# Designs tried in a protein design run: peptides against a protein of PDB entry 5TDY. Part 1

Every score and structure here is a prediction.

Target 1, 88 residues: chain A of PDB entry 5TDY
Amino acid sequence: EKKIDGRRKAAVLLVALGPEKAAQVMKHLDEETVEQLVVEIANIGRVTPEEKKQVLEEFLSLAKAKEMISEGGIEYAKKVLEKAFGPE
Below, numbering starts at 1 at the first letter of every chain, in headers, positions and changes, except where a header shows other numbers.
Peptide ipSAE was made for these designs. It is ipSAE averaged over its two directions, with the distance scale d0 held at 1.0 Angstrom where the peptide's residues are scored. Compare it between designs on one protein only; published cut-offs may not apply.
The geometry check fails a fold that doesn't show the stated peptide or that is severely misdrawn somewhere.

## One batch from the design tools (peptide; made by RFdiffusion4, then SolubleMPNN)

Design b1_p15_4_s1
Fold by OpenDDE base, seed 2:
Structure b1_p15_4_s1 (fold): chain B 88 residues (1-88), chain A 15 residues (1-15)
Amino acid sequence: as target 1 above (88 residues)
Amino acid sequence: MLKELVEEAEKLLKE
């Protein structure tokens, strides 16, 4: 498995979700994070099927693992996304 | 929200 930059992972995820779902996610993020994500999406270039699969699997793994330990919610989802795919 | 995102991601993985 190839190592992917966290910022790129976030961009890949949002692009994979499509504009409607991506917008629903971003409306729950802070303004600075949204601006950063937009920049990353603009510079995403080519996304390979392998890269897309890897990002989705990682997101699912982290989301499910966290939900087993803590209660969900909009604020929690925001934290999961920021911690998993935000800048290092 | 998290549940919905998980469900959507699972759908995308199957494509």
Scores: peptide ipSAE 0.096, ipTM 0.682, DockQ to the pose 0.880
Fold by OpenDDE base, seed 4:
Structure b1_p15_4_s1 (fold): chain B 88 residues (1-88), chain A 15 residues (1-15)
Amino acid sequence: as target 1 above (88 residues)
Amino acid sequence: MLKELVEEAEKLLKE
């Protein structure tokens, strides 16, 4: 499978979640991260079905692995996004 | 909430 940039993965994930749920996630992020994310989403262009599937599967895999930690979905998504748009 | 997010992602994968 193709390697996808972390920032792009985050954008794909949020777009896939839809605007309502994406907003619920983003409200937990700091302002700078949100701004970066918005820019990335704005420039996402075309997302192939393969990319979408890959991102979602990766997300699900990681989420399930952390299920025993009982971290909220929002907290997990927050961590993913912070890793994508945090220090590079 | 993690469960809900997983369910949503799974739903999206079925599209």
Scores: peptide ipSAE 0.047, ipTM 0.607, DockQ to the pose 0.753
Fold by OpenDDE base, seed 1:
Order: sequence, then structure tokens, then C-alpha cells
Structure b1_p15_4_s1 (fold): chain B 88 residues (1-88), chain A 15 residues (1-15)
Amino acid sequence: as target 1 above (88 residues)
Amino acid sequence: MLKELVEEAEKLLKE
């Protein structure tokens, strides 16, 4: 399995979710993170079916694991994206 | 939201 950059994973996820769901997530993110995401999405280029599948599977795995602990809702999505685009 | 996102992701994986 090819390694995908964390920032690219976030962009792929948001694009895969579609504009409505992506907006629901992004409205809970800080302005700086949103700006970074917009740049990544603008430069995402071609997303292969393999990349999309890999990103979604990782997301589902992590989301289900977190849900078993507590209802994280938007807070979980926020943490995932902030981890990808937050300070290095 | 998490539940909805999971459901949407599952739907997308089936495509």
C-alpha cells in the first residue's frame, strides 16, 4: 500500500464527502486550517480509486474506534484535520 | 456528524 501524505488524505476525504458534508466539517475548523485545506483541494489533481478507497477505509477504521469510546462527532473530524494541517 | 460521515463513507466505498 502506497503511503499518502496526511494533508493529501484530508483533501481526498473532503472531496470524497462532497461539498455539503465537507462544508459541515470545515465550518468547525479554524480559519488557518480552512485556508490550508482549500489550497490542498485546489491542487489535489487526480485522485485514483485506490487512494480514495484507502483514505475512506482509514477514516472508517478510526471513526468506528473513536465512536466505541465516546461520541466525538465533529470534534473527531476537527482533530483529524488539524492533525494533518496543524503546526509541524 | 460522525455517524453521518461514517454512513457516507461506507456508501462511497460501495461505489
Scores: peptide ipSAE 0.076, ipTM 0.649, DockQ to the pose 0.871
Fold by OpenDDE base, seed 5:
Structure b1_p15_4_s1 (fold): chain B 88 residues (1-88), chain A 15 residues (1-15)
Amino acid sequence: as target 1 above (88 residues)
Amino acid sequence: MLKELVEEAEKLLKE
């Protein structure tokens, strides 16, 4: 398993989710983060199956682990995504 | 939102 840059992980996730769900996520992120994500998505290039799998597994692990002890819903989703995949 | 995103991610992982 190769180390993936956090900004790239975010781009991979959003592209994998597709435009509709990506837009839903971005509506709940701060403007600066959205701008950075758009740049990363524009420069994503080729995503390997291994990268996609790694990113999705990390997202699922973080989401499921934290949901047990924190408030659910949109605000929680925002925090999970920003912590896991936010810009450096 | 979180539930729907998780479900979608799980579907993508099965591909």
Scores: peptide ipSAE 0.080, ipTM 0.661, DockQ to the pose 0.871

Design b1_p15_7_s1
Fold by OpenDDE base, seed 2:
Structure b1_p15_7_s1 (fold): chain B 88 residues (1-88), chain A 15 residues (1-15)
Amino acid sequence: as target 1 above (88 residues)
Amino acid sequence: EKKEEEEERKRKEEE
């Protein structure tokens, strides 16, 4: 499969959540991370069904691996987004 | 830790 950039993965996830849920997640992030996410969402272009599937599967795998599904969907989404924008 | 390593391995096998 083509390696998707972590920043693009985060943008695809937020778009997949929809604007209301994405805004709820972003309220729990730092200002710098929110600014970066807004830029990535604005530049997302076309998301293929395959890219969306791949991103959601990777995020679900990371959620299961870290047992973060029990901590609530927002705090999980925060930690995964911070990892996508964190140092490579 | 072992669960994270196993899920990372599965992800690398699916790529």
Scores: peptide ipSAE 0.098, ipTM 0.608, DockQ to the pose 0.031
Fold by OpenDDE base, seed 1:
Structure b1_p15_7_s1 (fold): chain B 88 residues (1-88), chain A 15 residues (1-15)
Amino acid sequence: as target 1 above (88 residues)
Amino acid sequence: EKKEEEEERKRKEEE
């Protein structure tokens, strides 16, 4: 499999969530992380079905592992984004 | 923690 960069994974996830859920996740992030995410989303280009599948499967696996399947996956999406865009 | 490690191991076995 192609190793997807963490920043790209976050952008793919937000696009896959759609604008309403993505906005709900981004409200819980710091301003600098939000700015970086907006840039990554703007530069995402074409998301392949394979990339989308891989990102969603990884997201669902980790959400199940954390028992964080609350009614939106928003809290887990937040943690993925914080780890992907957190301090290098 | 152990459940995260197990799910990460399964992902590496499916690659």
Scores: peptide ipSAE 0.097, ipTM 0.601, DockQ to the pose 0.027
Fold by OpenDDE base, seed 4:
Structure b1_p15_7_s1 (fold): chain B 88 residues (1-88), chain A 15 residues (1-15)
Amino acid sequence: as target 1 above (88 residues)
Amino acid sequence: EKKEEEEERKRKEEE
């Protein structure tokens, strides 16, 4: 599979969630992380169906691994975004 | 922890 940058994966996820769910995730993030995400979303360009599928599958796998499917998709997306924008 | 490590291993095998 083509390796996708972590920042790009976060932007693809937020766009895939749609504006309402994306806004709910962003309300739980710090201001600096929100600014970074807004920049990544603005620069997302074209998302391929394959890229969207890969990102959603990675996110679903992480959600299952952490048993966070029960905490809802927003808390999961928050914890993943915080980790994806943290220092590598 | 063990489930996270197993799913991380699966992702590295799919890359």
Scores: peptide ipSAE 0.101, ipTM 0.602, DockQ to the pose 0.032
Fold by OpenDDE base, seed 3:
Structure b1_p15_7_s1 (fold): chain B 88 residues (1-88), chain A 15 residues (1-15)
Amino acid sequence: as target 1 above (88 residues)
Amino acid sequence: EKKEEEEERKRKEEE
């Protein structure tokens, strides 16, 4: 598979969530991380259906592994964004 | 923790 950069994965997720859910996720992040995410979203360009599918599948797998699907998609998306912008 | 490591291993095996 094409390795997608973690920052790009985060931007793809937020765009896929839509503006309301993306804003709910961002309210739980620090200001610096939110600024970085906004820049990545602004520069996302074209998202392919394949990239969107890959990102959502990776995210769904991590959500299942952490049993966080019951805590809502927001807390899960938050922890993934923190990992995507964290050190590799 | 162990489930996360197992799912990360599966993803690396599919790449």
Scores: peptide ipSAE 0.095, ipTM 0.582, DockQ to the pose 0.036

## One batch from the design tools (peptide; made by RFdiffusion4, then SolubleMPNN)

Design b1_p17_2_s1
Fold by OpenDDE base, seed 4:
Structure b1_p17_2_s1 (fold): chain B 88 residues (1-88), chain A 17 residues (1-17)
Amino acid sequence: as target 1 above (88 residues)
Amino acid sequence: EEELVEEVERILEELNK
């Protein structure tokens, strides 16, 4: 597993969400943070399938650990991973 | 999907601290 810095992780996650959902997320962030994220997204370059999978799995783990993610959210994430990579 | 977006928002806000 390659180490990914937090800024890149955020960019990968937002891109993975798609533009509409990413926009919904960023509506709740301060302007400076949004600008920073936009820069990161603009400079994201190539995202490998492995990197995308890693970021999404780390997000899921974090959300589960904090009991922030609902069962429905977990199932949604599993479906996304299934579509992208097949069963884990 | 909406619930997942809200969870992402919360996590990103935490990281912004």
Scores: peptide ipSAE 0.109, ipTM 0.638, DockQ to the pose 0.070
Fold by OpenDDE base, seed 5:
Structure b1_p17_2_s1 (fold): chain B 88 residues (1-88), chain A 17 residues (1-17)
Amino acid sequence: as target 1 above (88 residues)
Amino acid sequence: EEELVEEVERILEELNK
């Protein structure tokens, strides 16, 4: 498992969510944070499937650990992973 | 740096409650 810079990880996650979901997230962030994320997204360059998978799996694991997502939220994350990499 | 990731994850988790 390759180490991914935290800023890049955030950008990869937002891109993976798609523009609508990304916008829903960003509207809850302050202007400075949004600006930082926009810069990272603009400079994201090439994202490998392995990198994307790693980021999404880390997010899913952390979300479960914090017990802050509903069953529906978990299913959503699974659908995202399934769409990107096939059924698990 | 990691604060950005943590904040995004927090918001995503809240949106999926």
Scores: peptide ipSAE 0.092, ipTM 0.628, DockQ to the pose 0.043; fails the geometry check
Fold by OpenDDE base, seed 1:
Structure b1_p17_2_s1 (fold): chain B 88 residues (1-88), chain A 17 residues (1-17)
Amino acid sequence: as target 1 above (88 residues)
Amino acid sequence: EEELVEEVERILEELNK
């Protein structure tokens, strides 16, 4: 697998989830983070089926491993976004 | 939410076709 940085993973995930689900995730984020995500998505460029699959598989795997099948999906998505855009 | 996980699983299913 090719290495994908956290910022790109966040953008790929949100785009892959679609507008409705992405909105549900972003409802839980602060305004500044949302603005950063919008910029990241705007500059996402070409997303290959391979990297899309990689990001989604990672998300699904970690969500299940943490027994976060119900509420954990959104919480993990938030964690990915915070890791990408939060304090370094 | 569980619905989000289900959406991811659906997308993965399509990608694996």
Scores: peptide ipSAE 0.063, ipTM 0.557, DockQ to the pose 0.740
Fold by OpenDDE base, seed 3:
Structure b1_p17_2_s1 (fold): chain B 88 residues (1-88), chain A 17 residues (1-17)
Amino acid sequence: as target 1 above (88 residues)
Amino acid sequence: EEELVEEVERILEELNK
């Protein structure tokens, strides 16, 4: 797999989820994070099917793992997205 | 939670075609 920047992964994920689901996730994020995500989304450019698949599969795997402990998909998404814009 | 996961699964299914 090709390495994908965390910020880009976040943008790819949200765009792939569609506007409704993306909004549902982003309403749980702070304003600054949302602004950062919007910028990334605006500059997402071309996303290959392979790249999108990679990002979604990563999210799916982790979301299911978190589900086992009742973490919550939205809460998990929130953490992932915030981490994408934090220090690695 | 589950709805979001299901949405991702649906998207993946379409991408695999």
Scores: peptide ipSAE 0.099, ipTM 0.643, DockQ to the pose 0.773

Design b1_p17_2_s2
Fold by OpenDDE base, seed 5:
Structure b1_p17_2_s2 (fold): chain B 88 residues (1-88), chain A 17 residues (1-17)
Amino acid sequence: as target 1 above (88 residues)
Amino acid sequence: MKELVEEVEKILEELNK
């Protein structure tokens, strides 16, 4: 497994979801986070099938774990993006 | 949660074909 930057993971995930589902997630994010995310998406370049698969599998693993503790999918996505694009 | 997870699962299913 190749190490992927958290910001890139978020961009890969949203691109994989497609514009409609990505919009459903992004409408719950603050304006600054959305702007940063748009920049990452615009500069994402080529995503390999292996990279896409890795990101989606990691997301599923964590999302299902959060479902067990009643964490919402949109709220989880928001937290992931805040961690990726928030203050370092 | 379920809708988002299901969407990701569908994408993964296609990737694994």
Scores: peptide ipSAE 0.113, ipTM 0.683, DockQ to the pose 0.803
Fold by OpenDDE base, seed 2:
Structure b1_p17_2_s2 (fold): chain B 88 residues (1-88), chain A 17 residues (1-17)
Amino acid sequence: as target 1 above (88 residues)
Amino acid sequence: MKELVEEVEKILEELNK
């Protein structure tokens, strides 16, 4: 297992969800975060099946662990993406 | 949360085939 950058993981997740679902998530994000995501997605290059699997499994693990805490899937995804692209 | 999780699970299922 290779360590994947947080911004990379967010981009891989959105691309994996497909354009419709990705748009549903991104409409809940602030404009700056969306702009950062778009840049990352534009430069995503090749996503290997292994990388995609790793990202999705990590997301599922976190989502299940926080299932009773989060307000919903979109809100959780918003928090994950903002964590990846938010101010540091 | 359930809807998003189900979507990701669906994608993973297809990926694992």
Scores: peptide ipSAE 0.172, ipTM 0.736, DockQ to the pose 0.704
Fold by OpenDDE base, seed 4:
Structure b1_p17_2_s2 (fold): chain B 88 residues (1-88), chain A 17 residues (1-17)
Amino acid sequence: as target 1 above (88 residues)
Amino acid sequence: MKELVEEVEKILEELNK
């Protein structure tokens, strides 16, 4: 399994979610984070099926491990993105 | 979360076909 940068993971996730869900997530993020995400998405290039699968499986694993049933999917996605694009 | 999880699982299902 290849290591994937956290920022790229976030971009892959948002693209996989589609524009509607991605927008729902991003509207809850600060402007700077959104700008960073947009750049990552714009430069995402080729996403292999294996890479996409890896990112989505990691997302599911984390979601299930935390049993965040009471938290909306958008809220979790927001947390993932905040973690990926947090202060460096 | 349930809805998003189901959506992601659906995407994965398509990838695994």
Scores: peptide ipSAE 0.192, ipTM 0.761, DockQ to the pose 0.691
Fold by OpenDDE base, seed 1:
Structure b1_p17_2_s2 (fold): chain B 88 residues (1-88), chain A 17 residues (1-17)
Amino acid sequence: as target 1 above (88 residues)
Amino acid sequence: MKELVEEVEKILEELNK
């Protein structure tokens, strides 16, 4: 398993979700975050099937763990993206 | 969360074919 950068991980996730679902998530993000995300997606280049699978499995694992202690799927996705593209 | 999780599971299922 290769280590994937957080920003790339977020971009891979949104691309994998497809335009409709990705748009639903991005509508809940601030404009600056969306702009950064769009740039990352534009520069995503080649995404291997292995990388895509790894990102989705990691997200699924985290999502299920989060669901056990709180609600809000969209809010969770928002937090993941904000963590990746927010201030350092 | 449920809808998003279901979508991810669906995609993973397709990837594993």
Scores: peptide ipSAE 0.168, ipTM 0.741, DockQ to the pose 0.677

Design b1_p17_3_s1
Fold by OpenDDE base, seed 5:
Structure b1_p17_3_s1 (fold): chain B 88 residues (1-88), chain A 17 residues (1-17)
Amino acid sequence: as target 1 above (88 residues)
Amino acid sequence: SLLDEVVEEAKKLLEEL
């Protein structure tokens, strides 16, 4: 698997969440961080299915490992993954 | 890091869903 820098991972994750959920995430971040994320998203270019899968699987793995999200949250994340990397 | 902050807030969002 190819290495992906953290900034790009963040952009891929937010794009995968969709504009509504991405906005819900960003409203809890400071202005400088939001500006950085917007720049990364604007310059994200093409995201391969493999890259999206890699980022989302890593996120799910980390979330489960720390048990910081509910089972319902995990199921939602699975749906996001399927929508982002599912049938096409 | 930028990624860490995004991941943490994303986790919180998922917890609310």
Scores: peptide ipSAE 0.222, ipTM 0.771, DockQ to the pose 0.080
Fold by OpenDDE base, seed 4:
Structure b1_p17_3_s1 (fold): chain B 88 residues (1-88), chain A 17 residues (1-17)
Amino acid sequence: as target 1 above (88 residues)
Amino acid sequence: SLLDEVVEEAKKLLEEL
């Protein structure tokens, strides 16, 4: 897998979540962080299926590893990420 | 990091959904 920097990963994740969910995430972040994210999203360019899959799976893995989401939440997260990524 | 902040908030969102 290719190395993706954190800033780009964040942009890919937010775009994959869709505008409504992305907004829900960003409304809890400070203004400076939001500005940075908007810039990254604006400059996201082309996102390959492989890159998108990598970011979403990494997010899911991190969510599971920290056990900060309930089992039900983890399962829901999986469904959300699968829908965001799209069928293969 | 920026990614960490986004990930943490995304996790919170998923927990609420």
Scores: peptide ipSAE 0.239, ipTM 0.779, DockQ to the pose 0.082
Fold by OpenDDE base, seed 1:
Structure b1_p17_3_s1 (fold): chain B 88 residues (1-88), chain A 17 residues (1-17)
Amino acid sequence: as target 1 above (88 residues)
Amino acid sequence: SLLDEVVEEAKKLLEEL
């Protein structure tokens, strides 16, 4: 499994969430963080299905480990993963 | 880290959906 740095993971996650949800996340981050994320997203290039899957599964695993997300939230995350592999 | 902050906010978003 290929190593992905944290900055790239964040960009992949946000792109996978889609623009609306990504914007909702970024609204709660400080200006400097947003600027950094914008740069990462702008330079994301191509994201392979394998990379998307790796990042989203890691995120989902972290979320589940904390048991901080309701079943509804988990289902949403699964749908995001499904859409990430669907046709564009 | 940047990733940690994004993950935490994403978790909050998912919980609220």
Scores: peptide ipSAE 0.226, ipTM 0.770, DockQ to the pose 0.080
Fold by OpenDDE base, seed 2:
Structure b1_p17_3_s1 (fold): chain B 88 residues (1-88), chain A 17 residues (1-17)
Amino acid sequence: as target 1 above (88 residues)
Amino acid sequence: SLLDEVVEEAKKLLEEL
């Protein structure tokens, strides 16, 4: 697997969520962060199925790891993400 | 980091669906 930088991973994730949900995410981020993300999204170019799969798998892995130390909800998030935004 | 912040907010959104 080829390494993907963190900035691109964030852009791929947001694009995978779609514009409506991506906007909901960015509503809760500071303005500087939003500006950076917009630049990354604008320059994202093509996102291959392989790249999308890699990013989403990493996201799910991170979420799953953190579930053990959180209040819960990660399992639900995993199910939703896999069904709605996973690789096609 | 940028990615960490996006991941955290994305998790919150998914839990609220």
Scores: peptide ipSAE 0.229, ipTM 0.778, DockQ to the pose 0.089

Design b1_p17_3_s3
Fold by OpenDDE base, seed 4:
Structure b1_p17_3_s3 (fold): chain B 88 residues (1-88), chain A 17 residues (1-17)
Amino acid sequence: as target 1 above (88 residues)
Amino acid sequence: SLLDEVAEAAEELLKKL
């Protein structure tokens, strides 16, 4: 098991959840925190199935990673913001 | 880190989604 730092862990979690659920989480956070998280999501690159599995099991203890590699990036981050706070 | 703390604090909320 590889060590994942906190910043990446948060981003991986949000990407793994998908934009709809990620947005629901973001709605409970202040704007500055959301901006920081969005930056992490934008710069996450690729999330491997192993990394996704590790994070989901740690946070949810219910979900399993699919074989497909999850992709974050700028567009995903934008979708999260838009769903959380509306178009800007 | 701040982001780690936020993620950990959100865990309970995530379990309810």
Scores: peptide ipSAE 0.151, ipTM 0.696, DockQ to the pose 0.100
Fold by OpenDDE base, seed 1:
Structure b1_p17_3_s3 (fold): chain B 88 residues (1-88), chain A 17 residues (1-17)
Amino acid sequence: as target 1 above (88 residues)
Amino acid sequence: SLLDEVAEAAEELLKKL
């Protein structure tokens, strides 16, 4: 497993979500944070399937740890991410 | 952290799906 810094992880996640969903997420962030993310996305280069998978798994783990989504909801969310963004 | 903030925002979005 290759180590990925937090800034890149955030960029990978947003790119994986696609422009529409990424924009919706960014609407919940302050201007300074958005600017930082835009820079990271601009310099993201290529995202490998392995890197994408790693980031998404970490994201789901964080969601579970914060209990922001029910156990059943997390499983559903995982499937949604796989089906909606997997083909990319 | 930046990742934490993005994760929280993404989680809120996922709740609406």
Scores: peptide ipSAE 0.176, ipTM 0.718, DockQ to the pose 0.086
Fold by OpenDDE base, seed 2:
Structure b1_p17_3_s3 (fold): chain B 88 residues (1-88), chain A 17 residues (1-17)
Amino acid sequence: as target 1 above (88 residues)
Amino acid sequence: SLLDEVAEAAEELLKKL
């Protein structure tokens, strides 16, 4: 599929999570990273459904891989995906 | 919590983007 810039992928993901959840994610990031992400989010413009789907599926894939190492997280990720994009 | 675990996973993702 279309290649998406990494910085934009991060912004799309955080916007898809919503402001409250995105804030919780950012609490785990260092200050410099947060500042960079805020700039990207501020300039995100329009996000296509295809772009959002691609980013969220990538996130879900990584979350599944993480689940194999540590318990939890995947069900929340699935709910975020379904709410943000809709069921597939 | 579940949210914390997702946040940690997201952190790893974002650092690798």
Scores: peptide ipSAE 0.096, ipTM 0.637, DockQ to the pose 0.086
Fold by OpenDDE base, seed 5:
Structure b1_p17_3_s3 (fold): chain B 88 residues (1-88), chain A 17 residues (1-17)
Amino acid sequence: as target 1 above (88 residues)
Amino acid sequence: SLLDEVAEAAEELLKKL
């Protein structure tokens, strides 16, 4: 896998979620962080299916490691992402 | 980190789905 900059990963995740869900996520962030993300999104260019898959998998791994969502919740989230954004 | 903060926010959203 290609190494992806952390800031780019965040932008890829938000783009993958789509504008409506991305907006809901950003509501939980402070203004400065939102501004930084907007800049990254503006310069994101094209996102490959490989990048999208990598970022989503890393996100799920982080969520699992933090135990902020139950194991069952993680599996459900994975299924939701596959249905909503493609089996990547 | 920026990614970590976004991940946490996304997790909160996913909990509501």
Scores: peptide ipSAE 0.156, ipTM 0.699, DockQ to the pose 0.087

Design b1_p17_3_s4
Fold by OpenDDE base, seed 1:
Structure b1_p17_3_s4 (fold): chain B 88 residues (1-88), chain A 17 residues (1-17)
Amino acid sequence: as target 1 above (88 residues)
Amino acid sequence: SLLEEVAEEAERLLKEL
């Protein structure tokens, strides 16, 4: 498995979220952090499906662990499904 | 870390938006 530094992971994650959600995330970060992210995104180059998957899985794993401690795994799973497919 | 901060905000927004 390829080693990915934290800065690149952050850039990959933001790009994966799409411009709308990425913008919302960055609006809640300090100016210095935003500048760093912009540089990383500008120089991100090609993101392979494998790299994207790796970053997203790591992110989801961390989020899931945190959520399981506070609300449990089932509740987190429900939230993920609701956001992915809507209330219907 | 940079990743940590981004991940925390992303996590929050993805759950609430």
Scores: peptide ipSAE 0.155, ipTM 0.705, DockQ to the pose 0.118
Fold by OpenDDE base, seed 4:
Structure b1_p17_3_s4 (fold): chain B 88 residues (1-88), chain A 17 residues (1-17)
Amino acid sequence: as target 1 above (88 residues)
Amino acid sequence: SLLEEVAEEAERLLKEL
């Protein structure tokens, strides 16, 4: 796997989510962080399928590492990502 | 990290959908 800058990963994820969902994510972040993300999104350029897949897989990995509030949460997230952005 | 922050909020969002 190619090493991807963390800031770029965040931008790729947000772009993959689409504007509506990305907005829902960003509205819960502080203004400074939002500004940083906007800059990264503006400079995202081309996103390869491999890069997109890598970012989504890493997202799932991070989600699995977190304490689950309810059972099935990670599986639900996986299904949502697969339906919206393509299967792994 | 920035990615972790975004991932955390994204995870929250996905669980609420």
Scores: peptide ipSAE 0.248, ipTM 0.784, DockQ to the pose 0.089
Fold by OpenDDE base, seed 5:
Structure b1_p17_3_s4 (fold): chain B 88 residues (1-88), chain A 17 residues (1-17)
Amino acid sequence: as target 1 above (88 residues)
Amino acid sequence: SLLEEVAEEAERLLKEL
């Protein structure tokens, strides 16, 4: 498993969510954080399927552990994964 | 961290869905 720094993970996650949902997330963040995210996204380069999968799986695992996602939210996250990697 | 802040808002968003 390759090491990915937190900043890159954040960028990968937002890109994976798509522009609409990413915008909704950033709408509730402070200006400085948004600027940092924009820079990271601009410099994201190529994201491998393995890297994207790693980030999303880590996110889902952490979210479930905190019990902060509703059943509907979990299903949505699964759909995001399917769109990102297709049925495999 | 940046990741933590993004994750928190993402979690909130997903919870609302």
Scores: peptide ipSAE 0.109, ipTM 0.651, DockQ to the pose 0.080
Fold by OpenDDE base, seed 2:
Structure b1_p17_3_s4 (fold): chain B 88 residues (1-88), chain A 17 residues (1-17)
Amino acid sequence: as target 1 above (88 residues)
Amino acid sequence: SLLEEVAEEAERLLKEL
């Protein structure tokens, strides 16, 4: 499968969540991170069904896998967010 | 930490998809 940039993955995820849920996630982010994220979303362009499916499956499946074996979903989500936005 | 709080919220929402 094609490799997708981490920042784009985050943008695709947030778009998939919808405006209300995406806003809930971003409430915890600092202003600079939010601004960067908004730019990514604004420039997301076309998201194919295949890309959306790939991103969502990656987030859900890998998070669940780690939740079951060791770190849990929170730690996986933390690592994903770090790759997308850097340390907070 | 801040990032952990974000991750927690993100995980919660992801589970609802």
Scores: peptide ipSAE 0.094, ipTM 0.643, DockQ to the pose 0.149

